# Peptides against a protein of PDB entry 5IXI, part 134

Target 1, 141 residues: chain A of PDB entry 5IXI
Amino acid sequence: TPLLDASSLEYLFAQGQYDLVKCLAPIRDPKTEQDGHDIENECLGMAVLAISHYAMMKKMQLPELPKDISYKRYIPETLNKSIRQRNLLTRMRINNVFKDFLKEFNNKTICDSSVSTHDLKVKYLATLETLTKHYGAEIFE

## One batch from the design tools (peptide; made by RFdiffusion4, then SolubleMPNN)

Design b2_p29_7_s3 (from b2_p29_7, 11 letters changed)
Fold by OpenDDE base, seed 2:
Structure b2_p29_7_s3 (fold): chain B 141 residues (1-141), chain A 29 residues (1-29)
Amino acid sequence: as target 1 above (141 residues)
Amino acid sequence: KLPSPVFASDEEYEESLKYWLEKFNSQFD
C-alpha cells in the first residue's frame, strides 16, 4: 500500500466518511441478494470503524459515548432510509446487534492489540475502496 | 436499495463479526 503522510490520510479519511454517508461515493450494486446482505454488513462494519476512531480521538470508552450513538450517521443515507422502512422489530434487532457488535469488536481489537487511529483510517479507506464504485483507485493498488 | 435485513440471525452476526475481525487483523499496506 502506498505510503500516505499523516495530513493526507486525515483528509482522505474525513472525506471518505463524508462521501460514503452522502452517497457521493455510492456503494457498489449488489450482484445477488446475498451480495446485498454482505454490502449491508460491510456498511455497518464501516460504522464500527468510524465510531471506534471517534472514541479513540476523544479518549473515551464506549459506555461514555452518547446514548444516541448509532450506525445511522455513519452509513450511506440510502441504506439508512432503507433500514428505516423496515418493521419495528427488525430495526430494534439491528440497533441492539450493532451495539453488541461494536462492543465485541472493540474488545477483540482495540483492547487486545495496539491499534491506533492511523490503523483505523487505513482500514476504513481500504474497505471503502472495495465497497464503493470506482473509489480509492488513486490511493490503493 | 439493498434487499435483505442485516444481522437476520445470530449465525449471521457471528459470521459478520468474524469477517471484520479477520479483515481488521489483515495488513493493507
Scores: peptide ipSAE 0.223, ipTM 0.696, DockQ to the pose 0.284; fails the geometry check
Fold by OpenDDE base, seed 5:
Structure b2_p29_7_s3 (fold): chain B 141 residues (1-141), chain A 29 residues (1-29)
Amino acid sequence: as target 1 above (141 residues)
Amino acid sequence: KLPSPVFASDEEYEESLKYWLEKFNSQFD
């Protein structure tokens, strides 16, 4: 992958988040039902990365995050609408599992390692490239 | 709209978590 300077990476990371959520960089079409599930999983993972980055930038620990923290603002709006159309029990499970996922992910990658905000940005953009249809083809070679 | 619900089971959750943990620890460059 080509080396990006800090300012360029910061810009691309911010723009990438916006493009993903606003569906300006639309997620790829699922090839199978399982692929659709994988896409949703990756979207939720993107939310975890974004939230973790936010927490690190604010020098906040996981317990300091709002208890009602959600993926809703960090996933594609189309996916968010889709999830909201699912039954209550499903939505509750998704929310609860996401919180557990965020906690465990941070415990194993952030709290117990030297992962930096730089690393999170790189991981985010790399995932964004594979998740979306035509985004970031020139960012990583 | 995506058809499949996410995290339908504990096993599915664990697989998803493992996937992301491994992915995060991997190098992209």
Scores: peptide ipSAE 0.225, ipTM 0.695, DockQ to the pose 0.286; fails the geometry check
Fold by OpenDDE base, seed 3:
Structure b2_p29_7_s3 (fold): chain B 141 residues (1-141), chain A 29 residues (1-29)
Amino acid sequence: as target 1 above (141 residues)
Amino acid sequence: KLPSPVFASDEEYEESLKYWLEKFNSQFD
């Protein structure tokens, strides 16, 4: 992995989050139905990384996060709109499973290992590069 | 529009979680 200084990484991480959510860096087109499902899972995973980073920066544990914590502000707006159009039971399941996913991810990666905010930013940007259409920053070769 | 719902079953959830845990803990960068 090419060396990125702390200031550059911080900037790229912040800009990457904004570009993903605002669809300035649109997610890639699915090749199959399964691929589309995988893309949605990747987006939700991105939200987990972003929220985990936020929690670490604020020195907060998951139980200390707002009870209304959700993926909604951390996924592409187009995907969020799509999810909102699904039936209530589906949306409830997505919300509940996401919270469980966030908990399990943090327990097994953040709490049980020496993961830093630096690591989360790198993982986020690497995933963003593979997920989006035109995000050719080529930061990681 | 993405065609399929996310986390449709417990099995699907476990597979997704396993995928991300392996991805994160692997030498990725």
Scores: peptide ipSAE 0.221, ipTM 0.694, DockQ to the pose 0.296; fails the geometry check
Fold by OpenDDE base, seed 1:
Structure b2_p29_7_s3 (fold): chain B 141 residues (1-141), chain A 29 residues (1-29)
Amino acid sequence: as target 1 above (141 residues)
Amino acid sequence: KLPSPVFASDEEYEESLKYWLEKFNSQFD
């Protein structure tokens, strides 16, 4: 795994987020129903990483985040469209559980551990590599 | 279209959280 300087990592992280959301780096095709479930969980997890990074960069605490913050801007647009087509109660559960997930994740990692924005970028890009079809081979291979 | 909704149960939520916490404890770079 090659060492990336701060500027390169910042660029790759920003571009990676854009590519994932805009489906320019398409997520891999699920091989089973469980695999599809795992892929969606990975996407939502990446949204948590991205939002946590945003909050840290803005020096905002979780209670200070807007109430309307959600995964919608941080997951692939195709997945977002898919979720919008699901049952209302299912969507409500996803929304609520995501917020709880974000809170607990930040409490157990950002607050209780020495996690930096650098760490979040690395984890994001590493996950992006495993989640997408052919992205980022030169970064962590 | 991905077939299964995420966070359909509390058990699934806990497993997902544990998964990501363990991922953070590992080194990717």
Scores: peptide ipSAE 0.222, ipTM 0.698, DockQ to the pose 0.282

Design b2_p29_7_s4 (from b2_p29_7, 13 letters changed)
Fold by OpenDDE base, seed 1:
Structure b2_p29_7_s4 (fold): chain B 141 residues (1-141), chain A 29 residues (1-29)
Amino acid sequence: as target 1 above (141 residues)
Amino acid sequence: MLPSPVFASDEDFEKSLKYFLEKFNSQFD
């Protein structure tokens, strides 16, 4: 895989987020029930990466982020629709779990490690390639 | 069609988080 310059990486990261959320890069079909769970977890992970990147770019801590920050804007719309159809208690649990997920990631990874926005973009795109059906074939081939 | 909610328990959450963090951090080892 060739080295991407900063401008190209920024563009691909932005486009990748849009493609994932809008399902232009559809998530892969689960092979098993556990695989399906892994896919949803990876989607939440993608949201964590995206939000963490946003926070770093804005030089904000998690408590300083707007209250409207949620996984809902950073996961595939298909998954978001699926979650919306679940009962209230389940949705509340997912929200709480995600918040804890984001918090722990920032505490244990972002704050403890020398992780840069560059690293987050690379990880995001790499995960996007494996999470979606055919995304990144020409980029990471 | 997407599967049922993934985090049925706190244990499931911890396992998922641990797995995610390990995958992420391993890229810098």
Scores: peptide ipSAE 0.052, ipTM 0.620, DockQ to the pose 0.296
Fold by OpenDDE base, seed 4:
Structure b2_p29_7_s4 (fold): chain B 141 residues (1-141), chain A 29 residues (1-29)
Amino acid sequence: as target 1 above (141 residues)
Amino acid sequence: MLPSPVFASDEDFEKSLKYFLEKFNSQFD
């Protein structure tokens, strides 16, 4: 496949986020119950990438981000609905672990490795290809 | 195919994700 230029990458990244959240690019079917759990974790990972990209674009540090920033708007709507149906304690645990991961990712991955927004877009799209049902096959094959 | 990110062979991302996954799973075990 041809190398994507910056404008194409920006477009695909934006479209990919939209497609994932709106379930236009549905996530792959779980093979087992554990695989289903892994898929949810991958979705949360995608949210970390998206939020990190947003923060970098806005030149904001984590403490400067809105207190209500969360994975909720950056994961598939179906998954978000599923999580919201879980009890309060479970939701609190998910939120806390996610925040800790986001902080860890920012400090050790982004800052220490000097990851750029370009790198995040590439990783996001690459992960999206494996996470969803043959999404972007023509682009990545 | 998209080029590889500037991760150390994706090691930094994978390490962070692995940390998250392990920590996340521990909350429910």
Scores: peptide ipSAE 0.068, ipTM 0.624, DockQ to the pose 0.075; fails the geometry check
Fold by OpenDDE base, seed 2:
Structure b2_p29_7_s4 (fold): chain B 141 residues (1-141), chain A 29 residues (1-29)
Amino acid sequence: as target 1 above (141 residues)
Amino acid sequence: MLPSPVFASDEDFEKSLKYFLEKFNSQFD
């Protein structure tokens, strides 16, 4: 992986988030049902990274984040639409598990491992490359 | 659009996400 300066990394991270959410960088096609499940989990993981990065940049604790902040704004719009079509109980379950995931990530990964915003951007872009179709080929190859 | 996964239980979904969390954490160790 080529070394990127801070400005380039910041730009790519912002653009990558936009491309993922707006489906300009479409997620890869699932090979199996389980693969589809894994892809959704990866998308939710990407949301955790993005939200955690946002919180760190704003120097905010998780409880201080706006109530409307959820995975919905940080996952592909197509996936968000799919989740909205699921029944209420399922959506509530996803919300609860996601909140727990976000909390655990911040406690165990960010706080315990002293992860920086730089690390989150690198991880986000690296995951984006594997999650989406042909994204980042020119950057990471 | 991704196919919507059907979870047999809340535990299954939590387990899958926990596994993903562990995967992420291990990379920062």
Scores: peptide ipSAE 0.058, ipTM 0.618, DockQ to the pose 0.337; fails the geometry check
Fold by OpenDDE base, seed 3:
Structure b2_p29_7_s4 (fold): chain B 141 residues (1-141), chain A 29 residues (1-29)
Amino acid sequence: as target 1 above (141 residues)
Amino acid sequence: MLPSPVFASDEDFEKSLKYFLEKFNSQFD
């Protein structure tokens, strides 16, 4: 991957979030059923990165985040619609697991490993490249 | 469009996400 300057990285990170959520950068097709599960988990991971970045930029600890914060606004709209069609118990499970995921990431990765906002942007864009069908070919090649 | 994944059980879903979390965090070690 090429070395990006700070201004370019900031722009690409913001645009990448928009493209993922609005499905302008569509996620790749699953090769198997398990691959489909992995893709969904990758999307949830992208939400964790985005939320953690937001919290760090606002200098807020995880418990200080609004209670209504969730993955819903940080994943592809198509996936969000799919999740909303699932039964209540499944949606509750996903919400709880995501919250635990976010907490675990902040405790063991953000705090313990001293990850910076720069690192989160790089990881987000790198994951976006592998997760989507067409994104980043001209940028990362 | 992403097809809706069908998990065999709640345990399978949690195990899958746990594996992802462990793999993800190990990248920052």
Scores: peptide ipSAE 0.054, ipTM 0.609, DockQ to the pose 0.266

## One batch from the design tools (peptide; made by RFdiffusion4, then SolubleMPNN)

Design b2_p30_1_s1 (from b2_p30_1, 10 letters changed)
Fold by OpenDDE base, seed 3:
Structure b2_p30_1_s1 (fold): chain B 141 residues (1-141), chain A 30 residues (1-30)
Amino acid sequence: as target 1 above (141 residues)
Amino acid sequence: SIEESNPMSESAKKGLDNFFKKVKSVNLYP
């Protein structure tokens, strides 16, 4: 993979989000049950990155985002469908956990670690390389 | 690796890695 300029990185980041959500870059098969849980949690993390990047680009603070902001359109559609089939208590827990992740990330991680939009794009794409079956091998070398 | 070719600052990398470590540590099914 070459050093990417800002426009190239922006393009790949946008395409990567689309590919993940639309399952054009499908997530990898879990090796164990715990690995499956790790994959799902990592998808929630990816949603946090995507939302936070959007907020930063729009110069919006967390309280300015909709109160019902959700991971749903930022994770693979297959995973979203799976979560919808789970019981109410589980879905409520996932929602609360995600909100906690988003809050923690924006109130602490970004500030304490001086994270930029550039860093978010790189981390997002780098995570796609390991999270999905073929994305890294297909696009990056 | 895109991360290798497009490096983040040390603090950003550490922060983001720690965040995902925390994310993975959460049990959604207690």
Scores: peptide ipSAE 0.749, ipTM 0.963, DockQ to the pose 0.791
Fold by OpenDDE base, seed 4:
Structure b2_p30_1_s1 (fold): chain B 141 residues (1-141), chain A 30 residues (1-30)
Amino acid sequence: as target 1 above (141 residues)
Amino acid sequence: SIEESNPMSESAKKGLDNFFKKVKSVNLYP
């Protein structure tokens, strides 16, 4: 993979989000139950990156985001469907944990680590390389 | 890899890696 200019990186980031959500780049098969949980958690992390990148590009702070902000449109559709089929208490927990992730990321990680939109795009794409079945090999080898 | 060819700042890399470690450490199904 070459050094990408800003426009190329923006394109790949946008396409990567689309591919993940639409399952065009499907998430990898879990090797164990714990691995499956790790994959789901990483997907929630990816949602945090995507939302935070959007907010940063729009020069919005976390409190300016909708109160009902959700991971639903930022994770693989198959995973979203799976979560919707889980019991109410589980879904409530996932929602709460996600909101905690989002708060932690925006109130601490971005500020404390001087994270830029460039960094978010790179981290997002780098995570796709390991999170999905074929994306890394297809695009970044 | 994309990260090797398009490096983040040292602080950003550390922060982002730590965030994902925290994310993966949470048990959503106790």
Scores: peptide ipSAE 0.749, ipTM 0.963, DockQ to the pose 0.809
Fold by OpenDDE base, seed 5:
Parts: sequence; structure tokens; C-alpha cells
Structure b2_p30_1_s1 (fold): chain B 141 residues (1-141), chain A 30 residues (1-30)
Amino acid sequence: as target 1 above (141 residues)
Amino acid sequence: SIEESNPMSESAKKGLDNFFKKVKSVNLYP
């Protein structure tokens, strides 16, 4: 993978989000039950990155985001469908945990670690490389 | 990898890696 200029990185980041959500870059098969849970949690983390990047680009603070902000449009559609089939208590927990992730990330991680939009794009794309099946093989190898 | 060719700062990398570690550690099915 070459050093990417800002425009190329922005493009790949946008395309990567689309590919993840639309399952054009499908998530890898879990090796164990715990691995499956890790994959789902990582997808929630990816949603946090995507939302936080948007907020940073728009120079928005977390309270300015919609109060009903959700992971649903930022995770693979297959995973979203799976979550919708789970019981109410589980779905409520996922929603609450995600909101906590988003809050902690924006209030602590970004500030304490001096995270930039560049860093978010790189982390997102790097995570796609391991989270999905052969993502970017044609481009990054 | 994309990260090797487009490095983050040490602080950002550590923070982001720690965040995902924390995210993965949460049990959604107690």
C-alpha cells in the first residue's frame, strides 16, 4: 500500500464504509462463538469511528448529534438484520452500550489521544483489512 | 497494510487500539 494523499484516503474511506454496510466487503467468518462476538463488537466500534469522523468533519460536538443516533446504518446489513431478530433486552443493551462507546470515544479517546480525521480513516480502513474477507487485496497488496 | 504506509501518531494509534480492545471486551450477552 502506498502513502495516500488526502483525496485518495477520503475516497477509500467513503468507499470502505459503503462496502462494509452493503456487504460488498463481507465480514469474515467467526472461528468461535467468542470470535463472533468480537466481530460484532468491532462492527459497533466501526460505527463509532464513522459517526465520529462525520462529526469532526462537520465540526460538531457530540451533543449536537441526533439523540437517536444509532449503529444501524453503519454496520453490515446482514448483522443489522441479525440484531433485529434478537430479543428486546438484548437489543436494548446493544443500543445502550453503543451510546456509551460513542460517548467515551468522543469525550475521551479523541481528546486524550489527539486523534485526527486522518487517523480515523486509517484506523477504519486498517480494521476493514482484518475484519472483512480479503478487503483491498487488489489495491493494498 | 494501509496503516503501515499511512502511519498514525503513536498517541493516536495507542488510543484507537485501546478503544477497540475495550469495545471487544464488553459482553453483550451476560
Scores: peptide ipSAE 0.751, ipTM 0.963, DockQ to the pose 0.818
Fold by OpenDDE base, seed 1:
Structure b2_p30_1_s1 (fold): chain B 141 residues (1-141), chain A 30 residues (1-30)
Amino acid sequence: as target 1 above (141 residues)
Amino acid sequence: SIEESNPMSESAKKGLDNFFKKVKSVNLYP
């Protein structure tokens, strides 16, 4: 993988989000049940990165984001469909956990670690390399 | 790896890695 300029990184980040959500870069098959849980959790983490990147680019603070902000548009469509089939209590828990992730990330992680939009893009794309089946092999090797 | 070719700051890397570690540690099922 070459050193990417700002425009290239922005492009790949946008494309990576699209590929993940549209399942053009499908998430990898879980090796175990726990691995499956880890994959789902990482997808929620990816949603946090995507939303936080958006907020940072728009110079928005967390309270300025929609109160009903959700992971739904930022995770693989297949996973979203799966979650929709789960019972209400489970979905409520996922929503609450996600909001907690988003809150902690924006109130602590970004501030305490001096995370930039560049860092978010790199972390997002690097996670795609391991989270999806073919993304790293096809694009970044 | 894109991360190797486009490194982030050590602070950011640590923070982001820790965040994902926490994310993966949460049990979504009671």
Scores: peptide ipSAE 0.751, ipTM 0.963, DockQ to the pose 0.800

Design b2_p30_1_s2 (from b2_p30_1, 14 letters changed)
Fold by OpenDDE base, seed 5:
Structure b2_p30_1_s2 (fold): chain B 141 residues (1-141), chain A 30 residues (1-30)
Amino acid sequence: as target 1 above (141 residues)
Amino acid sequence: SILESNPLSPSAEKGLNEFLEKVKSVDLYP
């Protein structure tokens, strides 16, 4: 993989998000039940990265984002369908925890670690390499 | 890996890794 210029990185980041959500780059098979939970949690983390990147690019603060912002449009569609089938308490917990993740990331992590939009793109794509089955094979080999 | 050719700053890498590890550590299925 070469050092990517800004335009190339932007393209790959956009395409990567699309591929993850549309399951064109399907998430890897869990090795254990706990691994399955880790994968789902990591998908929520990916949603935080994607949303935060959008906010940073638009120079928006977290309170300016829609109040009903959710992970639903930023995770694999298969996972979203699975979550919708779970009991109400579980769904409520996921929603609440995700909002806490988003707050912590934007109020602490980005500031304390001097995270840039470039960093978010690279980390997102790097996570796709390990989270999905075949992503990047034709690009990053 | 994309990280090998496009490295993050040490602080950014540390912060992002710690965040994602924290995310994975939360039990959403009690």
Scores: peptide ipSAE 0.724, ipTM 0.958, DockQ to the pose 0.796
Fold by OpenDDE base, seed 1:
Structure b2_p30_1_s2 (fold): chain B 141 residues (1-141), chain A 30 residues (1-30)
Amino acid sequence: as target 1 above (141 residues)
Amino acid sequence: SILESNPLSPSAEKGLNEFLEKVKSVDLYP
């Protein structure tokens, strides 16, 4: 894979988000039930990265984000549909845990590790390489 | 991989990896 300039990285990051959400880059098949849970959790993590990148680009602090900010628009549509069909307690837990992830990431991880928007883009795309089926083969092989 | 040619800063790499590992460790289905 080549060293990407800022414009190329921005493009790939935007396209990668689109591909994940629209399932154009489908998530990999789980090997076990636990693996399936790990995949779903990682999707929530990806949502945190995407939202945090947005906030950083807009120079917004976490309290300035909408209070109803959610993972729903940042995870695969198939997963979102699945979550909506789960029982109320499970959905409540997912919502609460996600908010905790977002808070910890923005209040601690970004600051303590000096994470930049560049780092977020690269990590997001690198995670897509392992999370999805054959993503980036046309670019990264 | 993209990381091979576009490395993260060392601190960012550590922080982001630790965060995602923590995310994966949480049981959402007790």
Scores: peptide ipSAE 0.724, ipTM 0.958, DockQ to the pose 0.801
Fold by OpenDDE base, seed 2:
Structure b2_p30_1_s2 (fold): chain B 141 residues (1-141), chain A 30 residues (1-30)
Amino acid sequence: as target 1 above (141 residues)
Amino acid sequence: SILESNPLSPSAEKGLNEFLEKVKSVDLYP
């Protein structure tokens, strides 16, 4: 993989998000039940990265984001469908924990670690390489 | 790997990795 300029990185980041959500780059098969949970959690983490990147690009602070901001449009559609089929208590927990993730990331992680939009794009794409079945091998080798 | 050619700052890499590890550690499915 070459050193990517800003425009190339922006394109790949946008395409990567699309591929993940639309399952064009399907997530890897879990090896165990716990591995399956880890994969789902990582998808929620990816949603935090994507949303936070959006906020940073739009120069929006966390309170300016929609009150009903959710992971739903930022995770694989198959996973979203699966979560919707779970009981209300579980869905409430996922929603609440996700909001906490988003708060912590934007109020602490980004600031304390000097995370840039560039860092978010690269980390997102790098995570796709390991999270999905074929993305890394096909695009980045 | 994209990271090989497009490295993160050491601070950002540490922070992002720690965050994602924390995310993985939460039991969302009790």
Scores: peptide ipSAE 0.722, ipTM 0.958, DockQ to the pose 0.775
Fold by OpenDDE base, seed 4:
Structure b2_p30_1_s2 (fold): chain B 141 residues (1-141), chain A 30 residues (1-30)
Amino acid sequence: as target 1 above (141 residues)
Amino acid sequence: SILESNPLSPSAEKGLNEFLEKVKSVDLYP
């Protein structure tokens, strides 16, 4: 994989988000039940990265984000459908935990670790390489 | 991998990894 310039990273990051959500880059098959849970959690993490990147690009602070900000448009559509079918308590927990993730990331991680938009894009794409089945094979190999 | 050719800052790498590991450690299905 070559060193990517800003334009290339921006393009790949945008395309990667699209591919993940639209399941063009399908998430990997879980090896175990716990692995399946890890995959779902990681998808939520990816949503945090994507949303936070958006906020940073728009120079928005967390309180300025929409109150109804959600992971729904930032995770694989198949997973979103699956979550919608789960019971109310489970969905409530997922929503609450996601809010906490977003809060912690924006109030602590970004600041304490000096995370840049560049870092977010690279980390997002790198995570796609392991989270999905065959992503990056044609691009990064 | 993309990380090999596009390194993160050391602090960002640590912070992002710790965050994602924490995310994975949470039980969403108690």
Scores: peptide ipSAE 0.724, ipTM 0.958, DockQ to the pose 0.808

Design b2_p30_1_s3 (from b2_p30_1, 10 letters changed)
Fold by OpenDDE base, seed 5:
Structure b2_p30_1_s3 (fold): chain B 141 residues (1-141), chain A 30 residues (1-30)
Amino acid sequence: as target 1 above (141 residues)
Amino acid sequence: SIEEQNPMSPSAKEGLDAFFEKVKSVDLYP
């Protein structure tokens, strides 16, 4: 199978983000409590990828992003609702950890590994394939 | 898979995989 052309990959990436957030491609059921935590953490990672891709496409540096940048619009809506129900200390930690992830990713990972927007899209979509139940699958019910 | 048909550079793959491993390693519920 040939490589996806740039426009096709861009489309799939955009649609994949929408499907993840709107739970059209719902995240998989956790096998254990730790697996559940891993899934949530991966969702935060997906948010970092999405935001960083946007920044790169707009040729923006991290400080140019909104100061209140958050994972909330980039993770599954069900997970966002779950997080909002957790205690204040936990929510504060998640917010702080996410900001650290975003900072490290943009200041180190992208630079040290020469990550391109192509790479971000591929990593995002590849992660969707394992993170979600029905990504790429036809749904008839 | 998407990755098989649209491979990342080896450096990018290594970096991105390492990042996700680090992300998963963080305990959000200490």
Scores: peptide ipSAE 0.732, ipTM 0.960, DockQ to the pose 0.875
Fold by OpenDDE base, seed 3:
Structure b2_p30_1_s3 (fold): chain B 141 residues (1-141), chain A 30 residues (1-30)
Amino acid sequence: as target 1 above (141 residues)
Amino acid sequence: SIEEQNPMSPSAKEGLDAFFEKVKSVDLYP
């Protein structure tokens, strides 16, 4: 796979987000109970990347984002439905943990590591390659 | 892989990898 130009990378990033959320690129089957937890946590990480990329593209700071911003529209629909069925304490913890992830990522990781929108797109797509069953099999090597 | 063909900066890669390791380390079901 050759180096992607900016427009191609942007297209793949947009399509990748759509494929993950709509489960067109389904997440891989967990090998163990812990692996299942890791997969769910990575999905939350993917949501952080997607939201942060949006904010950076719009030149918005974290406080400018809606206070009720959530992972719900940025994770696989099947996982979102599963989380909705879990008990209140679990849902509250997931929400709080996600908010902490988003805050730390935007206040520390992006700044301390000089992360660009390019880096976010690459990391997102690279994670899709390992997180999902067959994503990019015909495209990426 | 896409990462191999479209490299991130070393600093960005390290930071992003570390972030995901931290994300995976969190127990959502204590």
Scores: peptide ipSAE 0.736, ipTM 0.961, DockQ to the pose 0.827; fails the geometry check
Fold by OpenDDE base, seed 4:
Formats: sequence, structure tokens, C-alpha cells
Structure b2_p30_1_s3 (fold): chain B 141 residues (1-141), chain A 30 residues (1-30)
Amino acid sequence: as target 1 above (141 residues)
Amino acid sequence: SIEEQNPMSPSAKEGLDAFFEKVKSVDLYP
């Protein structure tokens, strides 16, 4: 696969987000309990990338994002459903941790590392390749 | 891979990789 032009990369990024959320590209099976936790954490990271990319495209700063911004629409639906079934304290922690991730990413990572929207798309898609079972391959369960 | 064929800037790659390592290091279930 050659270097993607801007429009192709944008399309692939949009489709990748959709596939992850809708579980068309299901997350990989955890090898261990810790691996399962890592996968969930990466999903939160993916949500940060997606939201931050949106904000950058809209020329928005973090404080301009909706107060109720959440990971819920940016992670696999199966994971979201699982999280909703967990106890209140766990859900609160996940919410708080996610908000911290989002803040740190937008206040530090993007600025300190000169991250562009291009970089976000590439990182997102590259992570999909390792996070999901069948991304990039037409293999179905 | 997507990353090999569409490289990020060196600084962005370092920052983004570091961010994900930090993300994975957080225990959501203490």
C-alpha cells in the first residue's frame, strides 16, 4: 500500500472509527486479564485521539468541548456496554481517568510533540491494526 | 503497515507512543 493521499487517509480514518465503535473490526481477544485491561485502556486512548482530532479539525480548544464529553461514542459498543454494567465507583474512575487522559493529551502531548491531524489519523489506524482482530483483512468470525 | 507507509513526524510518533504507554500503565481497577 503506497502513501495515502489526504482524502484517502481521511476516509480510512473515518471508516476505522466506525468499524471500531460498531465492532465491525472487533477488538482482539485478550491473552490474559492484564492484556484485557490494556486493551480497554487503549480503547480509551483511541477515544482521546478521535475527540482531539475532531477538536483540531473544528479549531476548538479543550475548554470549548462539551462539558459532558465522554468516551462512550468513541469506544467499541461491546466495551461500552460492559462498562455500564460495572459498579458506580469503577465507572466514576474510568470517567475521571479518561478526562485526565484527554486533558493531558490536549494540553501537553499535542503541543509538546507538534502533533498534526495527519499524525492522529496515522496513529489511530496503526493502533487499529494491533488492537483489533481483522482490521485490514477481510476475515470474519 | 499504515505507519510504515504513512509516517508520522518523528516528534509526533515519540509523543503519541509515549502517551499510549502512559495510558496502558494506568490501573483502572485498583
Scores: peptide ipSAE 0.732, ipTM 0.960, DockQ to the pose 0.842
Fold by OpenDDE base, seed 2:
Structure b2_p30_1_s3 (fold): chain B 141 residues (1-141), chain A 30 residues (1-30)
Amino acid sequence: as target 1 above (141 residues)
Amino acid sequence: SIEEQNPMSPSAKEGLDAFFEKVKSVDLYP
């Protein structure tokens, strides 16, 4: 596949987010319990990328984001439903850790590594290739 | 792959990869 222009990359990034959340690109089956945890953690990472990209595109600083911002809209719906069934303490931990991830990413990672919106899109889509069962097989193989 | 055809900057790749490694290292379900 050739180098994507900005508009094409933007389209694929938007579609990739939709496909992940709506489970049109389903996450891969875990091979072990730990693998399952890794998959869920990566989904939280994907949520951080998506939110941070949105903020950058809107030229918003992290404090300008809603204080109740959550991963819920940015992870697979099946995973979201699973998390909702877990006990309160676990859900609280996930929420708190996610907020810490978001803070660290925006206050450190983006700045220290000179991350651009282009980089976020590429990382997101590249992670989809490994996180989901067969995303991009028709396009990237 | 999309990454091969649309490479990130070296610093961005390093930072983003490191972030995901950190994310995966956290036990969310103790």
Scores: peptide ipSAE 0.732, ipTM 0.960, DockQ to the pose 0.836

